# Designs tried in a protein design run: peptides against a protein of PDB entry 1LOE. Part 29

Target 1, 181 residues: chain A of PDB entry 1LOE
Amino acid sequence: TETTSFSITKFGPDQQNLIFQGDGYTTKERLTLTKAVRNTVGRALYSSPIHIWDSKTGNVANFVTSFTFVIDAPNSYNVADGFTFFIAPVDTKPQTGGGYLGVFNSKDYDKTSQTVAVEFDTFYNTAWDPSNGDRHIGIDVNSIKSINTKSWKLQNGKEANVVIAFNAATNVLTVSLTYPN
Target 2, 181 residues: chain A of PDB entry 1LOE as posed
Amino acid sequence: TETTSFSITKFGPDQQNLIFQGDGYTTKERLTLTKAVRNTVGRALYSSPIHIWDSKTGNVANFVTSFTFVIDAPNSYNVADGFTFFIAPVDTKPQTGGGYLGVFNSKDYDKTSQTVAVEFDTFYNTAWDPSNGDRHIGIDVNSIKSINTKSWALQNGKEANVVIAFNAATNVLTVSLTYPN

## One batch from the design tools (peptide; made by RFdiffusion4, then SolubleMPNN)

Design b1_p12_1_s4 (from b1_p12_1, 6 letters changed)
Fold by OpenDDE base, seed 4:
Formats: structure tokens, C-alpha cells, sequence
Structure b1_p12_1_s4 (fold): chain B 181 residues (1-181), chain A 12 residues (1-12)
């Protein structure tokens, strides 16, 4: 049994354990994924590969991650697409932007993407999002079309606390989102 | 608090 862990309380301009992609960078000790403009995609990857699944033994790792995020839109009624926490292959590069959140390229199941994401989706895309039109969190497996979703009310400019856990014994991924204030 | 879960096969 081995365990890998890391913690980043403040994001510095020279954060060595992150790989920044697209517009992603650090500002005011925060990891900033996008700018408040159209057609922006930013990502940040943990710089060290994480062993999630061992193809030889079949063993899958348990994991827990927690983070705090802020979505700050100039107009709460005119927001961008949201963001994801994702697990993707080593050497992954930004994918399709907009409603694909920079991590997927298809609404159809694409096993070649080998990507699992938790989306915090603030924009209703008619083609794949829940028909109720609610902003939502979702669990995405090899597709931008979530395998499960839950309505979520965005609090513009407010901090949300997220915990994502995976239990390898049950293969259950759990997500909790709380606005503490 | 908003909670969400799903079964995910990471062996892929």
C-alpha cells in the first residue's frame, strides 16, 4: 500500500507542482482557470502522474480531493460554461472549449478520451445537459454528457467548498458542494 | 450541501 498526497493552500506564480495550460495561471495566490471573456480555456494539472489504476493487478486507488472555488461572472445572468475537476491521461492537452469545458470533445461515449470529470456546469447546453436547464454538478465519464447530475445554484463570487471521493471497493465516486457563507 | 454520486469504472 502506498499513498500520494499534496496540498496547496496558496497558489504562487512559480507553482512548481502544477502544469498550466491555456489561460490557466495564478493570480493573487489563486489558481485562475479562465478570464471573464469569451473563448477562454484554462487548465492546471498536478505535475506528477498519479497511479489510479494498475492494469497488471487490476487494483484501483482510493482517493479524496478537496478544494475551494469561486466563479465570478460580471453578470450572474450571463455566465460562461463552468469548470471541472478531471482525471485524464498523462500528457493530456486542452480539449474542446465552451460547453465541453476544455476536457471533452464529444457528447457520445468516447473510450479513447480516458477522462473522468466532475463538472460544475453553469451554462445550459441543450444538446446534452439536463433538460430542466438548471446549473448543475455532474459526473462525466468519457463524455460531456454526464452519467449523473444534480442541480446546483451558483452563488456568483462566493466560495464553494468541494469534496470529491472515490471508493475503489465500491467504485462509487461522491461529490459534495457547500457554500459555507 | 449538494451531494452527487455515481458508479465509475476507472479500470479503463
Amino acid sequence: as target 1 above (181 residues)
Amino acid sequence: TVNLSATVDLAK
Scores: peptide ipSAE 0.731, ipTM 0.960, DockQ to the pose 0.901
Fold by OpenDDE base, seed 5:
Structure b1_p12_1_s4 (fold): chain B 181 residues (1-181), chain A 12 residues (1-12)
Amino acid sequence: as target 1 above (181 residues)
Amino acid sequence: TVNLSATVDLAK
């Protein structure tokens, strides 16, 4: 069984194993997707293709990823759209910004997208987000309209620990988010 | 802790 792994504890200015797109960059040893300015999209891709699905055999890989993030909004009541962890085709480019999080272009299911994302959504978009208006975590498959969501209370400026795991035997994707302090 | 899960078909 083939296994691919990587770990980045400190993000350097010349991070060779990442491809930066849009406004994504590194500063103070952190990966920064966007600054607190309007209408920006930043992405970072792992530079090597990862074999998740084998089109010939149909086999799908298990995977687990963990990361720590901080959302530090100047105004905790008026925040931007959030971000995603995503899996997309190797030639993926930034998509629609704003509520589409730079990863999708439609709320309608689009199989040609071939994109799966876990969203950490801080902005309520009436057209597709859960009607309760809560900030939320979502699982997105070929659409910005999540197949499932869970309310999430943002702690502005605090570190959140995330674990995302996929079990190929059950086809279950699991997300956990914790504020340890 | 916030937990979320879903069934996802990655064979697409």
Scores: peptide ipSAE 0.739, ipTM 0.961, DockQ to the pose 0.877
Fold by OpenDDE base, seed 2:
Structure b1_p12_1_s4 (fold): chain B 181 residues (1-181), chain A 12 residues (1-12)
Amino acid sequence: as target 1 above (181 residues)
Amino acid sequence: TVNLSATVDLAK
């Protein structure tokens, strides 16, 4: 079996195993996706392609990823849209449409995007987000309109621990978000 | 803890 793994505990200014897109950058050993201004999009890609699906055998890889993030969003209105962890084709490019989290460009299902994302959404977009208006985590498949969501009570400025796992035998993607302490 | 899951076909 083939296995690819990486770990980044401190993000350096010359992080060679990341490809930065848009406004993504590192500062104070953290990965920062956007500038603190309007209409900013940033992404960071792992620099090496990950072999998730083998077209010859049909086999799909299991994977698990974990990360810690901080979001500053003291209110629900004057805030950015949030962010995603995503898997996309190697030639993926940032998307600039508001509310699309830099990854998608439509609420319509588009299989050609070949993109799966876990969203951590801090802004209510009436056109596609859960009607309760809650901040939420979501699983997005080829669309910004999540196939499933769960309300998420953001702790402003606090570190959240995330674990995302995919079981290829069941095709189940699981997300766990915890605020420790 | 917030948990979420969904069925995703990564082969498509």
Scores: peptide ipSAE 0.759, ipTM 0.962, DockQ to the pose 0.930
Fold by OpenDDE base, seed 1:
Structure b1_p12_1_s4 (fold): chain B 181 residues (1-181), chain A 12 residues (1-12)
Amino acid sequence: as target 1 above (181 residues)
Amino acid sequence: TVNLSATVDLAK
């Protein structure tokens, strides 16, 4: 077996273990995906490929990732669109912005995307989001239309702690979000 | 705390 791990406590101006795409950058030791302007997408990829699935043996890796995020929107009552943690092929490029969060292109299942994402979605898109209109976290597999969601109350400007874990024995992906304040 | 889970096939 093999294990890959990394930890970034403070994001530097030349963070060598990240590949920045679109508007993604670092400032004041934070990873910033976008500024509060329309029609922008920013992404950051871990620079080293991670072997999650072995096509020869069929083995799949376990993983755990944790991070802290802040959404600091100018207007707490009008926030769009959110962000994702995602897993995609090594040559992945930014996809459709807006409600597609820069990682998907369709609400229809598209196996060619080979993308799994955990979304932290602040904007209700009628075409695919849960009908209650709540801000939510979601698990997305090859589609922006989540296979499962949970309502999430955004605390604008506050730090949220996230843990995402995958158990290869059960194929269960779990997400935990907490506002510790 | 908000918790969410789903079964995901990563063998893609």
Scores: peptide ipSAE 0.746, ipTM 0.962, DockQ to the pose 0.898

Design b1_p12_2_s1 (from b1_p12_2, 4 letters changed)
Fold by OpenDDE base, seed 3:
Structure b1_p12_2_s1 (fold): chain B 181 residues (1-181), chain A 12 residues (1-12)
Amino acid sequence: as target 1 above (181 residues)
Amino acid sequence: MPFFDNIKTKFE
């Protein structure tokens, strides 16, 4: 079986295995998706196409990804939308609609988008987010409206550890978020 | 199987 793997422990100024979109950039060995201003969208894509799903055979690959992140969002009012880890077609482009995390453009299911994302959502969008208004982790398949969510008690400015695993045999996507410190 | 259609999800 074919296996593709990569690891980035320090994000450099010339990160050849990433494609930066919008306001995404690296600084202090970190990947920074947005500037601290309104109406900013930034993304970073792994530069090499990876074969997750074969449209001809229907085969789907297993995958596991882990990363750490920090969000500064001390309140739920003057904050951005959060961010996503996502898998999308190679020609994917940033989306600018508010609340769509730069990835989606509709709350309606659109199979043509071929996009799956795990969102770490810090802003309550009444049109599609869980009605309790909590910050949340969401799993998004071809829509910003999550197929499943979990309330997330954000520890402001603290490093979170994330593990996302997909088992193709069982068709189960598992998401874990912890604060080790 | 369409792209990630009908996946099951779990939070741990």
Scores: peptide ipSAE 0.652, ipTM 0.930, DockQ to the pose 0.783
Fold by OpenDDE base, seed 4:
Structure b1_p12_2_s1 (fold): chain B 181 residues (1-181), chain A 12 residues (1-12)
Amino acid sequence: as target 1 above (181 residues)
Amino acid sequence: MPFFDNIKTKFE
């Protein structure tokens, strides 16, 4: 077995273990994925590839990731599209912005995408989002249209704690989001 | 096994 682990407590100006794409950058020890303007895509990739899926054998590794994020919008009910944590091929490039969160290009399933994402979606896109219009957490597999969603009440400006875990033996992806403060 | 196909999901 092989184990890969990493931790980033503070994001520095010279973050060697990240590859920035689009408008992603670091400031004040935080990773900022987008400017507070329209039509921007910002991504940050862990610079070392992680072998979590073997295309030949189909084997998938277990993984656990945790992070905190803040969405700080002038109006708690008027925010941008949100963001994702995603796993994609090593040569992944930014995809369609806006409601596609820079990670996908279609609501149709596209196996060639080879991308799984947990979205923290703050904007209702009528074409694929849950019909109740709630802000939501979504689990996306090769499509911006989530295979499962959970309503999420944004606490503006507050740190949310996220834990994403995948158990390969049970084939279960678990997502939790909490506001500890 | 296709990439993450047929995964089960859980929110906690």
Scores: peptide ipSAE 0.587, ipTM 0.917, DockQ to the pose 0.786
Fold by OpenDDE base, seed 5:
Structure b1_p12_2_s1 (fold): chain B 181 residues (1-181), chain A 12 residues (1-12)
Amino acid sequence: as target 1 above (181 residues)
Amino acid sequence: MPFFDNIKTKFE
């Protein structure tokens, strides 16, 4: 079997193993997806294609992704949309911004999207988000409308640790988010 | 073939 792994501890100004799309960039050794302006989309793709799914055989690879993020919300009641970790085809381009998080274009299931995302959603979109209005973690398959969600209490300015794991044998995607401090 | 069709999900 083939194993691909990578680790980025500090993000440099000339980060060669990332492809930046839209307003994504690095500053102060951090990956920043957007500037603090309205209706912008920023994405960063790992520069080397990863064999997650084989369309011929149907085989899907196991994978584990971990990262730390910080959300600084100047106003706890007026926040941006959040962000996603996503897996998409190699030729993927930025999609609809705002509530679609630059990754999807519809709340309707679109198999041609071939996109799976874990969203960390800080903005309530009445058309597709959980009706309780909570900030939430969502798992999105070919649609911005999550197939599963969990309420998430944002700790403003604090580091959150995320682990996303997929077990191909059991077909289970596991997501964890913790605030260690 | 479906991409991640019938995926099961879990939050921990």
Scores: peptide ipSAE 0.596, ipTM 0.908, DockQ to the pose 0.810
Fold by OpenDDE base, seed 1:
Structure b1_p12_2_s1 (fold): chain B 181 residues (1-181), chain A 12 residues (1-12)
Amino acid sequence: as target 1 above (181 residues)
Amino acid sequence: MPFFDNIKTKFE
């Protein structure tokens, strides 16, 4: 019955509606999660808590999010590890880096995580990623091991358009990714 | 009810 929405078309140097964690920052009106250096984790959180899930009733809100991202790796054949869009509890802190994308700590289901993520995974981790070794989009619920994946061909340096929609009535999460340019 | 338990997924 109540709707919350926000839009950020340009990211300023003092973006007050975002909480930056780790190496996340803004530059040239862009949100940058990670510099082109090894072993870094960056996150950005929307500063206002959003009521997505009611723990008492079990009701979940509908939501739609859209964004554009660019992965700009110096070497298109050596790209790690990707990034996620995620929903996590208030006061969430960066988790394990590397293949865990700073969002999870285990491939085993951990209900205490209370984290759902859509990953754009550029690096094959043998322990949990799809065996075909493809770069992929994954849907992660309380685990870095995705409940479902789709192969994705990274276009290095190009803008990808993403839409993530959740329909609470049908309990369906829909993810789309396109390279319009 | 568990958080996002048993969600269905679709890629487009």
Scores: peptide ipSAE 0.599, ipTM 0.916, DockQ to the pose 0.774

Design b1_p12_2_s2 (from b1_p12_2, 7 letters changed)
Fold by OpenDDE base, seed 2:
Structure b1_p12_2_s2 (fold): chain B 181 residues (1-181), chain A 12 residues (1-12)
Amino acid sequence: as target 1 above (181 residues)
Amino acid sequence: MPFFDKLKTDFK
């Protein structure tokens, strides 16, 4: 068995433990996923593969991650789709379909994608998002259509604290979001 | 088969 941990408090211009994809970059010690323009996708991957699931033994690791983010979305129409924290195979590539958050490419369940994501979704896609149209947190398994969602009252431009934890014994993924200010 | 297939969820 092994344990992997990492912490990034300030994102540097040459963050060696991240692999940037698409328009992802660092500026002002922050990780920025997209440029402030339409049709942009950006991702950042932890540079070392993490053994979450062992294909030989079937063992699954516990994990916990925490991060702070800021979103500027002053309206609900002229905004990007949001972002995700995700776990995907090592050869994962950005997905460019609109509304798929750069991670998925279908609302159909595809077990071969082997991707789980926690989405912080700021744009209502009628085809798969909760019908109430609320900004929401979603948990996505092999599909952009979330297996579970929670309405999220965005505090525009303010820092949100997120904790995502997975318990392998119970197979439960827990997500919390708070605004300390 | 990956654990994702039967993932349970909770929001706190």
Scores: peptide ipSAE 0.575, ipTM 0.915, DockQ to the pose 0.850
Fold by OpenDDE base, seed 1:
Structure b1_p12_2_s2 (fold): chain B 181 residues (1-181), chain A 12 residues (1-12)
Amino acid sequence: as target 1 above (181 residues)
Amino acid sequence: MPFFDKLKTDFK
């Protein structure tokens, strides 16, 4: 019956409530996950663990997260690989980069990963992505191969508003993405 | 986290 809320409207250079991994950093009040170089992985973790699942009672928490992101690629037809919002164990470390988005290591289901991710995938990986080749939003459970996807038209350089909500009673994860501007 | 195995999804 306790609710925890936090909001970051502007990112500082020494944001204490974030742990940066790989190439993740803050600049000009923005969170940057990717450098302008190939084959980089940047991650940012909330510094305080959140209790989504209570191992003693089995209770699962509801949660809602919202954020705005911008993908700004010099060539809108050559954008790789996107980014992801994820929930993982507190001791999580960067995983395989590239198409695995630094979060997974396999297209095969791996329960030891204990990771759920919402991917905003801009690059078609033949081995696991939807066959239509569309850029897409995917929901990933312990695998880079999404359990469900929705086609998404990237608007390069534009702000996308994302809302991710989890209803513990129904076990439904809802994802919405809009370009309001 | 067992609930992940039963996760349902919805896109809006």
Scores: peptide ipSAE 0.552, ipTM 0.920, DockQ to the pose 0.929
Fold by OpenDDE base, seed 5:
Structure b1_p12_2_s2 (fold): chain B 181 residues (1-181), chain A 12 residues (1-12)
Amino acid sequence: as target 1 above (181 residues)
Amino acid sequence: MPFFDKLKTDFK
């Protein structure tokens, strides 16, 4: 059994355990995925591959990811698309930006994508998002169209705590988001 | 990663 763990308390400009793609960078000891510019894509990949699925044995690993994020939306009616946590192949490259969050290219299911994402979506895309137009958390499997969503009330400028856990025995992905203050 | 096809989900 192999266990991989990492913790980043403060992000530095020469962060060695992250691979930045697109407009991702560090500033003020925070990880910043994008500048406040339309249709930009910023991604950060963990520099060491994580073994979740073993193709030889078929074994799937449990995992837990936790992080804190802050969204500063200067205009409540004009916000960016949000961001996403994702699991993708080692050679992953940025995909379509905007509503596709730099992770997907279509609302159609594409098994070749081999990508699972948890989106924190602040922009309503009428073509695939829940019809109520709410900001939401979504779980995406090989498509930007979520297999499950939950309405999420954004607290502007406040720290949100996220926990994403996968149980391999039950094949359940659990997502929690809380505002402690 | 074929196990994703049968992924179950939950929100807390």
Scores: peptide ipSAE 0.524, ipTM 0.909, DockQ to the pose 0.930
Fold by OpenDDE base, seed 4:
Structure b1_p12_2_s2 (fold): chain B 181 residues (1-181), chain A 12 residues (1-12)
Amino acid sequence: as target 1 above (181 residues)
Amino acid sequence: MPFFDKLKTDFK
């Protein structure tokens, strides 16, 4: 079993361990993926590939990711599409924007995507989002249509703490989101 | 990654 660890406590302008795609950039020690404007895509990739799956042996590694994020929208009830934390092939490129969050291209399952995402979705897309229309956390496997969702009450401008853990033995991905303040 | 096809999920 392999273990890979990394920590980014501050995002500087010369961040060497990130690859920026689209409109992603750093400012004031924060990573900004997009402005609060629709139809834009910003992504940041960890430049050092993480070996979580061995194609030869089939072994899968455990991992735990923790991060904080802030959504600061002009109106707490009228925000953009949200963002994702995702795991994708090393040569991943931005995909469809908007409701697809720059990570997917379809609500249909596409195994060639090889992408797992945890979405923090702030906009209701009637074609694939939960029918209750709630802002939600979603877990997406090769599709923008989540395999599981949980309603999420956005606290505008507040830091949310996220922990994403994968247990290879049980094959369970666990997601938690809290507003400690 | 084939293991993702059988991914189980949980929200804490």
Scores: peptide ipSAE 0.538, ipTM 0.915, DockQ to the pose 0.924

Design b1_p12_2_s3 (from b1_p12_2, 5 letters changed)
Fold by OpenDDE base, seed 2:
Structure b1_p12_2_s3 (fold): chain B 181 residues (1-181), chain A 12 residues (1-12)
Amino acid sequence: as target 1 above (181 residues)
Amino acid sequence: MPFFDKIKTSFK
């Protein structure tokens, strides 16, 4: 039995435990994934590989992650796609296709992707997003097309608290998002 | 890997 933990309260200019990809960077003690312009992709990876699943035995670890984020999206049309928390193979590279949140490249299920993501989606992509057009939280397994979604009423510019937990005994991935009062 | 095909989801 082994447990790995990390915590980043303030993101510094020399955040040694993160690998930045694309336009991701730190400023004002926050992780910033994109610039406020069109067609940018930014990612940040934890710098050390974490053994979450074992390809040989099939065993999967329990995990819990929590984070706080702010999105400025005053409307639903002149906005970016949102962002994801994701788990992917160590050699993962940013994907540049619009709407794919820098993580995926297809709405078709691709078992070779080996990627799980929780998306916080602010842009309605007709081809794969829930038909009601709501901003939503999605759970993505090997595809940008979520296996499950929940409508999300964005509080613009406010801090949201997220908890993502996986129970290996039940295979249940649980996601919660709250706006503290 | 069977893991990916067995994931269940829950929102709280």
Scores: peptide ipSAE 0.640, ipTM 0.944, DockQ to the pose 0.796
Fold by OpenDDE base, seed 5:
Structure b1_p12_2_s3 (fold): chain B 181 residues (1-181), chain A 12 residues (1-12)
Amino acid sequence: as target 1 above (181 residues)
Amino acid sequence: MPFFDKIKTSFK
């Protein structure tokens, strides 16, 4: 079998291994997905396709991804929608913005989407988000309506460590978020 | 694709 790995510690202005969509860009050695404006969609795709699932055989690969992120919200009461880590078909294009996070188009299950996402959601959308209104981590499968969520207390301006792992033997997607500092 | 229908989830 084949193993693919990559690591980006500093994001340069001409990252050749990333495909930017929408308003995604690099600045100050960071990947920035939006310019802090309303209804903005910014995405970054890994430039090389990764074999995660095989539509013919049904085989699914194990994978682990880790990253750090910082959310700089103007204030605790007026924040954007958050962001997602997602896996989608190789020809994926930006989808509906705002609460759909540029990744989905419906709260209804859409098998044609073929998209799995982990959302770090900072905005409460009444139509599909958990009724408690908490900021949350969500796991989304072919729908912006998460199949599972966990309340998440945002620490503004602090680095969060995220680990996302998928075990193909058990079909379990595991998400971990911590603030080490 | 059956993969999407089989996904289970866990939070650490």
Scores: peptide ipSAE 0.573, ipTM 0.936, DockQ to the pose 0.812
Fold by OpenDDE base, seed 4:
Structure b1_p12_2_s3 (fold): chain B 181 residues (1-181), chain A 12 residues (1-12)
Amino acid sequence: as target 1 above (181 residues)
Amino acid sequence: MPFFDKIKTSFK
């Protein structure tokens, strides 16, 4: 099988391997997905298509991705919706913003979405989020309503390390988040 | 597509 790898250690103004959508941009060698205001959608796509699943055969590749992120909110207890890492078809376009994180349009399962996302959700949406109201990591499959969630305590302004791995043999998507500092 | 329907999850 073919293996594809890429790494971006810093984001420059001339980042050619990213396709920006909405309010996404780069600054200070970081990728910024939104302005520091609510009701905005910013996305960035890796410009080179990656073969993860085949719609015809149903074959799926293993993959591992890691990244760091920072949420620097004016108030650690009053943040926006958060953000998400997602895998979607190459022609994907921004979807509904706000609680839908610009990736989904419904809490109902939509097979046509063909999107898997790991959300880092900092806003409680009563219609689909865990009833405890906690900030959480969610794994979303064709729906903003996560198939699984884990409570997550935001450390404002601190770098979180994330690792997302998918094992095609077992069909298990594994997510880890740590604050090393 | 079977992929989406078969996904299992785990948090570390």
Scores: peptide ipSAE 0.570, ipTM 0.936, DockQ to the pose 0.776
Fold by OpenDDE base, seed 1:
Structure b1_p12_2_s3 (fold): chain B 181 residues (1-181), chain A 12 residues (1-12)
Amino acid sequence: as target 1 above (181 residues)
Amino acid sequence: MPFFDKIKTSFK
């Protein structure tokens, strides 16, 4: 078996293990994906490909990802659009922005996307988001329309701890979000 | 790819 792990506790000004796309950059030891301006898309990719799935054998690896994020919005009642953690092909490029979070292009299932994302969605898009209008965590498979969602109360400016785990034996992707005291 | 079609989900 092979195990790959990495950890970034502080983001430096020259993170060579990250590929920045769009407006993504590092500042003050933080990874910043967007500026507080309209129509921005920022992405950061881990520069080395990881073997999560094998297209030939169909084998899938177990994985666990943990991270902390902060959303700092000038107006906590007007926040768009959130962000995603995603897994995509190595040659991935930014996709449609806005409600598509720069990761997808359609609410229809697109097998060619080969993208799985966990979205932390702060903006209600009538066409695909849960009808209750809640900010939510969504699990997206080849579509911006989540296969499952959970309501999430954004605490603006506070650190959220996220754990995303995939069990290859059961094919279950588990997501946890907490705001620790 | 079978992986994408088989994903199940859970929230904690």
Scores: peptide ipSAE 0.577, ipTM 0.937, DockQ to the pose 0.819

